# Designs tried in a protein design run: peptides against a protein of PDB entry 3B8E. Part 106

Target 1, 230 residues: chain A of PDB entry 3B8E
Amino acid sequence: PFLIFIIANIPLPLGTVTILCIDLGTDMVPAISLAYEQAESDIMKRQPRNPKTDKLVNEQLISMAYGQIGMIQALGGFFTYFVILAENGFLPIHLLGLRVNWDDRWINDVEDSYGQQWTYEQRKIVEFTCHTPFFVTIVVVQWADLVICKTRRNSVFQQGMKNKILIFGLFEETALAAFLSYCPGMGVALRMYPLKPTWWFCAFPYSLLIFVYDEVRKLIIRRRPGGWVE

## One batch from the design tools (peptide; made by RFdiffusion4, then SolubleMPNN)

Design b2_p18_1_s1 (from b2_p18_1, 15 letters changed)
Fold by OpenDDE base, seed 4:
Structure b2_p18_1_s1 (fold): chain B 230 residues (1-230), chain A 18 residues (1-18)
Amino acid sequence: as target 1 above (230 residues)
Amino acid sequence: EVEKIVLEYLEKLLKARL
């Protein structure tokens, strides 16, 4: 999100506070929960990893985590961001290069896509209105990400949801997201303005996409062991 | 108009929760 903010010079889609809430709040417990995941049913039938040749973090894992899944996750967040701004009169094309004027407190006549002028204060309200839904979108997408990370090869339907700590993590991150979104004073304290409950659903297509993508990937791995997809 | 609607909505939400 921050990279696109810099490259495209768009208004800040995700605030620093929300990023910290993701990194330290919503991701911590879920990540720890993966350490308690049950081994895949076939793990004991696999050859031991060669520590000299087989890296724990290889190019395939990086590609999957950051290149594919991370990209889909980012797209989900940006989708929500662009929808919110579009609903407020700022079409995506108009946002390109707008950051400089957007962040200038002395410019109080920034025009939206429809010629309406926005004061600095009004623009910042809209920006901060985007932060919470973007954050929530990330959390919703992270549900799918966490679930797919349970296994390397087995389908979630084969592995099941037996890890109680993982389940707790899903509830914890959701509860935290709800708390940060709806607790009184969060708008002032964290610049996280309340969001419409409907915004929780904006990420669902992307969450589903991640899930389907990973299940298809795993299906391919099961059908073609040793392929480039593994 | 959109601005006013959004601002009013946000103000209402904030006032309702504070």
Scores: peptide ipSAE 0.000, ipTM 0.275, DockQ to the pose 0.041; fails the geometry check
Fold by OpenDDE base, seed 3:
Structure b2_p18_1_s1 (fold): chain B 230 residues (1-230), chain A 18 residues (1-18)
Amino acid sequence: as target 1 above (230 residues)
Amino acid sequence: EVEKIVLEYLEKLLKARL
């Protein structure tokens, strides 16, 4: 979010405190839960890695985690951001380069895509209105990300959802997201204004996309071992 | 003021992550 904020000079899509809530709040328990995941059924049929040549983290894993899944996650967040701003009169094209004027407290006549003028206070309300849905979108996408990370090769349907700690992690991150979205005072404390319940569903297509994408990837790996997709 | 300083510092650290 900050990279796009700087490069495109758009209004801030996600606040710093919100990012901390993701890094320290919603991501930790789910990540730890993966350490308690049951081994894949075929793990003992695989040859051990060579510790001298085979890295635990390879380029393929980095590409998958950060290049592909991370990109889809970011796209989900930005989609929600652009939808909210568009509903408030700011089309995506109009947001490019707008940051300088957007953040200037002395400019109270910033025009939206329809010629409506916005005061500084009004603009900040809209900006902070974007933070919560962006955050929730990330959490919803993280559900799928966590589930797909349970296995490297087996389908989630083959592995099952037996890890109680992982289930607890999903509950915890969801509960935290709900708390941060709806608890009184969060707008002032975290610059996260209350979320309309409908915005929780905005991320569902992206969550489903990640899930389907990874299941298809795993299916290809199972059918064609040693392929470029592995 | 302290909160502002902390937030600005955190923004500098986190700008490369997201």
Scores: peptide ipSAE 0.008, ipTM 0.327, DockQ to the pose 0.030; fails the geometry check
Fold by OpenDDE base, seed 5:
Structure b2_p18_1_s1 (fold): chain B 230 residues (1-230), chain A 18 residues (1-18)
Amino acid sequence: as target 1 above (230 residues)
Amino acid sequence: EVEKIVLEYLEKLLKARL
């Protein structure tokens, strides 16, 4: 998200506070919960790793964790961001290069895509209105991310949802997201303005996409062990 | 001042991950 902010010179899509809430708030309990996950049924049938040649984290695993899944998460967040700004009169093409004028407090006549002029205060309200839905989008996508991390090869349907700590983690991150989104004063204190409940659904296609993508990946691994997808 | 520097560094690292 930050790279796109710099390269495209668009208004800030995700605030620093929201980033901190993701890294320290929503991700910690879910990550710990994975330590209590049951081992896959085939774990004892796998050959031991060669410590001299095999890395614990191979390039394929890195590509999955930071590349592919991260990109889908970012796309989900940016989709929500662009939809909100479009509903407020700023089409995606118009946002390119707009950051300089957007962030200038002395410019009170920034025009949207329809010729409406926006004051600095109005622009910042819209910007901060985008931060919360972007955050919520990440949380919703993290549901799928956490679930797919339960297994490396087996389907989630084979593994099941027996880990009560993981389930608690899902509720905790959701409750935290709801608290930060709707608690009075969060707009002033954290620049997280409340969002319409409908914005929670904007992330669902991306969450589903991650889930389907990983299930297909795991299916390929089960059918072709040692392939390029493992 | 040290706390501010650490926080700024952490913020930079966190922003780089997103």
Scores: peptide ipSAE 0.005, ipTM 0.296, DockQ to the pose 0.027; fails the geometry check
Fold by OpenDDE base, seed 1:
Structure b2_p18_1_s1 (fold): chain B 230 residues (1-230), chain A 18 residues (1-18)
Amino acid sequence: as target 1 above (230 residues)
Amino acid sequence: EVEKIVLEYLEKLLKARL
């Protein structure tokens, strides 16, 4: 998101504080929870790998997979961002190159796509209003990320959701997201203004997309062991 | 101002994250 912010010169879609909240608050506990995940049911049924031919980690594959998932995650966040700004009068095309004027506190007549003038304070409010839904979108997508990371080969439906610590992690990140979104003072402290509950659902298609993507990937791996997708 | 400096620094550090 920050790269797009720079390249496209759009208003900042996700603030630094929200990024830190993701890294420290919503990613850490789920990641720890994966350490307590049970081994895949088929792990002991796998033949020993050939240490001369079989790489333990395919860096290219992992980078591609996580890169693709990360891109889908970012796309979900940006979708939410653009929708919110569009609802406030700023169409996506109008946001291109707007950052300079947007961030200038001395310009109080920045026009939206409909000719409405926005003061600096109003612009910052709407910007910070985007941060929370973007963050929440990331959290919702992370649900899928965490779930799909439970297994490399088995479907989630085969592995199940028996890890109570993982469930706790999902609850914790969701509770944290809710806390940061709705607790009084978070707008001032973290630039995270309250969002309508409906914004939580904006991420669901992308969460589902990631889930389906990974399930399909795993299905391919199961059907074609030793393929490039493994 | 200090907050801005810190935030800008953090944004630079986290530039590749999102």
Scores: peptide ipSAE 0.008, ipTM 0.314, DockQ to the pose 0.030; fails the geometry check

Design b2_p18_1_s2 (from b2_p18_1, 16 letters changed)
Fold by OpenDDE base, seed 4:
Structure b2_p18_1_s2 (fold): chain B 230 residues (1-230), chain A 18 residues (1-18)
Amino acid sequence: as target 1 above (230 residues)
Amino acid sequence: EIEKIYQEYLELLKKARE
């Protein structure tokens, strides 16, 4: 999110503090859950044919898969961001390069896509309104990411939700999202304005997309062991 | 819905400035 903010020079979609909350609060627990996860039955049963090459290939494939999942996750966040801004008169194309004027307190006549002028205060309200939904979207998409990370090969339907740490991670990140979104004072302290519950659903298509992507990937792996999709 | 959110935010900002 931050990289796109810098590259595209769009209004800040997610605050730095919120990014830290994601990194520390939502990403650490999943990582820990993976560390304590019992080795998949298929991993334990299959001796590596070539420990060096197979491990390297698997690491590359896993890295690629996680990169793709991360991309889908980012798309989910930005989708929510663009939806909110579009609903307020700022179409995505119009946001490109707008940051400089957007952040200038002395410019009170920034035009939206429809020629409406926005004061600095109005722009900041819209910006801060985007922060919470963006964060929540990331969390919702991360639910799918957490679930799919449980297994490399087996479907979630086959393996089930047996990892207690993973389940705890899901609750923890959700609780953090709820806290940051709805706790009094967060709008002032973190520039995260409370989110209407309806915005939680904005991320669901992307969460589903990640889930479907992973299930398809795993299906391919099961049909073609050692393939490029691992 | 967004307008309602804006109004609430403005109220929060006002309270924070007091």
Scores: peptide ipSAE 0.020, ipTM 0.600, DockQ to the pose 0.036
Fold by OpenDDE base, seed 5:
Structure b2_p18_1_s2 (fold): chain B 230 residues (1-230), chain A 18 residues (1-18)
Amino acid sequence: as target 1 above (230 residues)
Amino acid sequence: EIEKIYQEYLELLKKARE
């Protein structure tokens, strides 16, 4: 997200506070949940591998897969960001290069895509309105990520949802998202203004995409053991 | 309750746009 912000020079889609909340609030419980993960059926049945060569390859493949999931999460966040800005009169194309004028407190006549002029205060309200749904989108997409991380090879449907800690983590991050989104004072304290609850559904296609992606990946692994997709 | 908070926010936005 930060790299796109710099390259495209768009208004800031996600605030520093929200990033910290993601890192500290949503990542801890998943990490703990993995420690209590049930053994995957294929792990114990795996053929002996050369620990020096095969381990390195596997680690690279895993890193790549998580990188891809992270990119999908970011895309989901940006999608929500662009939709909200578009509804407020700023089309995606118009946002390119707009950051400099957007962040300038002395410019009170920034025009949107329809010729409407926006004061600095108005622009910042819209920007902060985007921070909340971006965060919420990440949380919603992370639901799928947390579910799929339970297994490397087996389908979620095969392994089941027996990890109570993981389930607790899902509720915790959701509760945190709701708190940050709708609790009074969050707009002032964290620059996260409340969003219409219907916007929670904006991320669902991306959550589904991650789920489908992982299921397909796992299917390929099952059919081609030792492949590059592992 | 969430709807009330949202409506309050919308009112604030309207005021800020004036």
Scores: peptide ipSAE 0.016, ipTM 0.509, DockQ to the pose 0.060
Fold by OpenDDE base, seed 3:
Structure b2_p18_1_s2 (fold): chain B 230 residues (1-230), chain A 18 residues (1-18)
Amino acid sequence: as target 1 above (230 residues)
Amino acid sequence: EIEKIYQEYLELLKKARE
């Protein structure tokens, strides 16, 4: 998000502090939960073939899968960002290169896509309005990520939700998202204004997309052991 | 409570647009 902010010169979609809250707050418990996840039965039963080659291939494939999931997460966040800005009169194309004027407090007549002029204060409010739903979108997408990371090969429906720590992680992330979104003072402290509850649903298609992607991937692995998808 | 917070936000937004 920050890199795109710099490269595209768009209004800041997510604050650095909020990013830190995601990395340290939401990802820590899930990471711990994975450490306590029971070993996948099929992995334990696999005979060691070539430890060096198989390990490298597996690490590469896992890295690619997580990279793709990360891209879907980012797309989900930016989708929410662009939707909110579009609803407030700023179409995505109009945002390109707008940052310089957007962040200038002395320019109070920045025009949106429909010719409406926006003061600095108004622009900052709509910017900060985007921060919260962007964060929430990431959390909702992470729900799917946490669920799918339980197993490498088995479907979520086969493995089940047996890890209590993982379940706790899901609730912790949700609670943190709710806290940061709705706790008084967060708008000032983190530049995260309160979120309309309907915006929580904006992320659901992307969460579902990750879930479907992983289930399809796992299905392919089960049907074609040793394939490039593994 | 969430709706109340959101309404307060909307009021702040309206004030900022004035």
Scores: peptide ipSAE 0.017, ipTM 0.557, DockQ to the pose 0.060
Fold by OpenDDE base, seed 1:
Structure b2_p18_1_s2 (fold): chain B 230 residues (1-230), chain A 18 residues (1-18)
Amino acid sequence: as target 1 above (230 residues)
Amino acid sequence: EIEKIYQEYLELLKKARE
């Protein structure tokens, strides 16, 4: 998100505080849950043929998979961001290069795609309106990601939801998302304005996409052991 | 309470769009 913000010079889609909330609130518990996750049966049974080369290859493949999932998460967030801004009159093309004027408090006549003028305060309201659903989108997508991370090769349906800590993590991040979205004062404190309930569903297609992606990946791995997607 | 917050949010959005 931050890279796109810099490259495209668009209004900030996700605040730094929100990012910290993701890191501390949504990533830590899952990480702990994964640490206590029972080793996948195939991981335990598979003796490394060559510990040096196989470990390096596996690390690269895991890194690529996480990178791809992260990209999908980001795309989901940006989708929500662009939808909200478009709903408020700012089409994606119009947002390109707009950041400089957007962030200038002395410019109170920034025009949207329809010629409507926006004050600095109004712009910041809509910007902060994007932060919450972006965060929620990440959380919803992370539901799939966390479930995916339980297994390397097996289907989610095969592994099941055995880790109580993971389940707790899912509840915790959801509760945090709800708290940040609806608790009074969060708009001021964290620049996260209340979320329209319908925006929770905006992320579901991307969550499903990640799920499908991982299931397909795992299917390929099962059919082609030692493949490049492992 | 959530509905109240939501209504306030909608009002803010409305004002922001004016």
Scores: peptide ipSAE 0.031, ipTM 0.613, DockQ to the pose 0.035; fails the geometry check

Design b2_p18_1_s3 (from b2_p18_1, 16 letters changed)
Fold by OpenDDE base, seed 4:
Structure b2_p18_1_s3 (fold): chain B 230 residues (1-230), chain A 18 residues (1-18)
Amino acid sequence: as target 1 above (230 residues)
Amino acid sequence: ELEEIYQEYLKLLQEALA
């Protein structure tokens, strides 16, 4: 998210503190859980590896999987961001390069895609209204990761403990999302304004997309074991 | 400044929900 902000010079879609909350609070526990689950699945599917010489988990495969999932999560967040801004008159194309003027408090006539002028205060309101939905979108997309993990399992019952850790992480991130979204003062402290309940559903298409992507990936892996998609 | 922006947002939100 932050890289796209820098490259595209768009208004900041997610605050730094919120990014840290994602990285440290929401992504870490699920990531650890996924790493363990992948390791276990690999152990169960492959012949016993030499524990001294063979890495139990291909670090590259894990890195690629997490990289891909993270990319899809970011896309989901940006989708929500662009939807909110578009609903407020700022089309994605218009946002490119707008950051400098957007963040300038002395410019009170920034035009949207339809020629409406926005004061600095109005722009900051809409920006901060994007932060919370972006964060929540990431959390909702992470729910899909849980579902993906469940569908990767040959036996849901054998991976019970790792599943518990993942479920715990899911509840933790959801509780954090609710806290950051609805606790009084979060708008001032974290630049996260209260979320309209409808925005929780904005991420659902992307969650479905992730699910479909993973199922297709699994299907390809099953048809072409050892392929680049694995 | 942030507090003022937040208060204005809350006002707008209340108006939107009413």
Scores: peptide ipSAE 0.064, ipTM 0.679, DockQ to the pose 0.037
Fold by OpenDDE base, seed 2:
Structure b2_p18_1_s3 (fold): chain B 230 residues (1-230), chain A 18 residues (1-18)
Amino acid sequence: as target 1 above (230 residues)
Amino acid sequence: ELEEIYQEYLKLLQEALA
């Protein structure tokens, strides 16, 4: 998120402190939960052939598990960010390069995509309004990611939700998201303004899409082992 | 300036929790 903020010169989508809260409170528990997940039976049945090849396979699996989760989370967050700003009159293309004027307190006539002028105070309100749903979206997307990452080939319907640590992690993430969204003082402390409950559902179509995509991918892998999608 | 933003935050909080 921060890199995109710098490169694109867009308004800050998520504060640094909030990112730290994600890393410590949202990402850590799921990572631990996945470490305690039962190994997939088909992976365990394969005798280690070449240690070099097996290491490469493990690195690819780890990359897909941790790298892909992070990318999907970021994409989901940015999706929600752009939706909120677009709803408030700022189309994605208009946000490019806008940061300099956006953060300038002396400019009170920043125009949106429709020619409406925004004061500094109004801009900061909408910016801080974006921080909370960005975080919540990460959590909602992470629900799907954690579920699908349990297995490489098996459907979630076949494997089930047996890992109690993972289940606890999902509830903990949700509780943290609710706390940060609605606890008084979070707007001052973390620049996270309150979230309308309806925004919790903004990421659901995206999460569902990922879930369906992964189930289809796994189905293909089961039908054609050794394919490029594996 | 910050006080105005904070007051708006409180308003949004009330609306969000209603």
Scores: peptide ipSAE 0.078, ipTM 0.692, DockQ to the pose 0.047
Fold by OpenDDE base, seed 3:
Structure b2_p18_1_s3 (fold): chain B 230 residues (1-230), chain A 18 residues (1-18)
Amino acid sequence: as target 1 above (230 residues)
Amino acid sequence: ELEEIYQEYLKLLQEALA
């Protein structure tokens, strides 16, 4: 998120401290939970590697665990970010390069995509209103990602929710999201303004899409082992 | 400035939870 903020010169979608909370708070427990997934999972059924010849981590594992999941989470967050700003009159194309004027306290006539002028205070309220839903969206996407990552080939419906650590991880990240969204002082400390409960559902269609896509992918893998979809 | 932001936060919180 921060890199895109710099490169595209858009209004800040998420605070740096909040990003650290994601990396350390929401991602750590899920990562541990995957390491302790039940032996019924194909991930845990790996043959013992020869420590002298085999690499502990392969390129595919790195790509899936860090690259692909991280990209999906970022896309989910940005989806919510652009939806909120569009509802407030700022279309995605208009946000490109807008940061300089957006962050200038002395410019009180920044125009949105429809010619409406926004004061500095109004812009900052909208910006900080975006931070919380962005974070919550990442958490909601993580629910789906954690569930689908339990197995590489098996359906979630075949394996079920047996990992207690995984369930704890889902609870922890949800509790953190609720805390950051509704605890007094978060608007000052993290620039995260309170979230309307309806925004919790903004990511659900996206999470559902990911879930369906992964189930279809797994179905194809089961029917055609060794295919390009693996 | 922080107090003003805090007051705005509280207002938004009340609106969000209403």
Scores: peptide ipSAE 0.072, ipTM 0.677, DockQ to the pose 0.051
Fold by OpenDDE base, seed 1:
Structure b2_p18_1_s3 (fold): chain B 230 residues (1-230), chain A 18 residues (1-18)
Amino acid sequence: as target 1 above (230 residues)
Amino acid sequence: ELEEIYQEYLKLLQEALA
């Protein structure tokens, strides 16, 4: 998100504090949960065919898969961001290069895509309104990510959700998202304005996409053991 | 400025929770 913010010079879609909330609040507990997850039987029992080559290839493939999932997460967040801004009159193309004027408190006549002028305060309200749904989008997508990452080969339906720590992690990140979205003062403190409950559903297609992607990947791995998809 | 933003936040919160 931050890289796109810099490159495109768009209004900041996700604040630094929100990023920290993701890293500390939503990523750590899940990571711990995965550490306590029972090892997948096929992962633990599978002997490397070639310890030198297969390990490296496998690590690269895993890294690429996680990278792809992360990109899908980011795309989900940006989708929500652009939708909100578009609903407020700022089309995506108009946002390009707008950051400088957007962040200037002395410019109170920034025009949207329809020629409506926006004060600094109004712009910041819209910006902060984007932070929360971006965060929530990440959380919702992370639900799928957490569920799929505990297994490499087995389907979620086969492995189940027996890890109480994982369940706690899902609850914690959801509770945090709700807290940050609806607790008074979060707008001022964390630049996270309230989110209409309907916006939670904007992330679901991306969550589903990741889920389907991983299930398909795992299916391919199961059908072709030792393939390049591992 | 922050107070105005906060008031708008509260308004949005009320609308969001309605």
Scores: peptide ipSAE 0.100, ipTM 0.693, DockQ to the pose 0.048

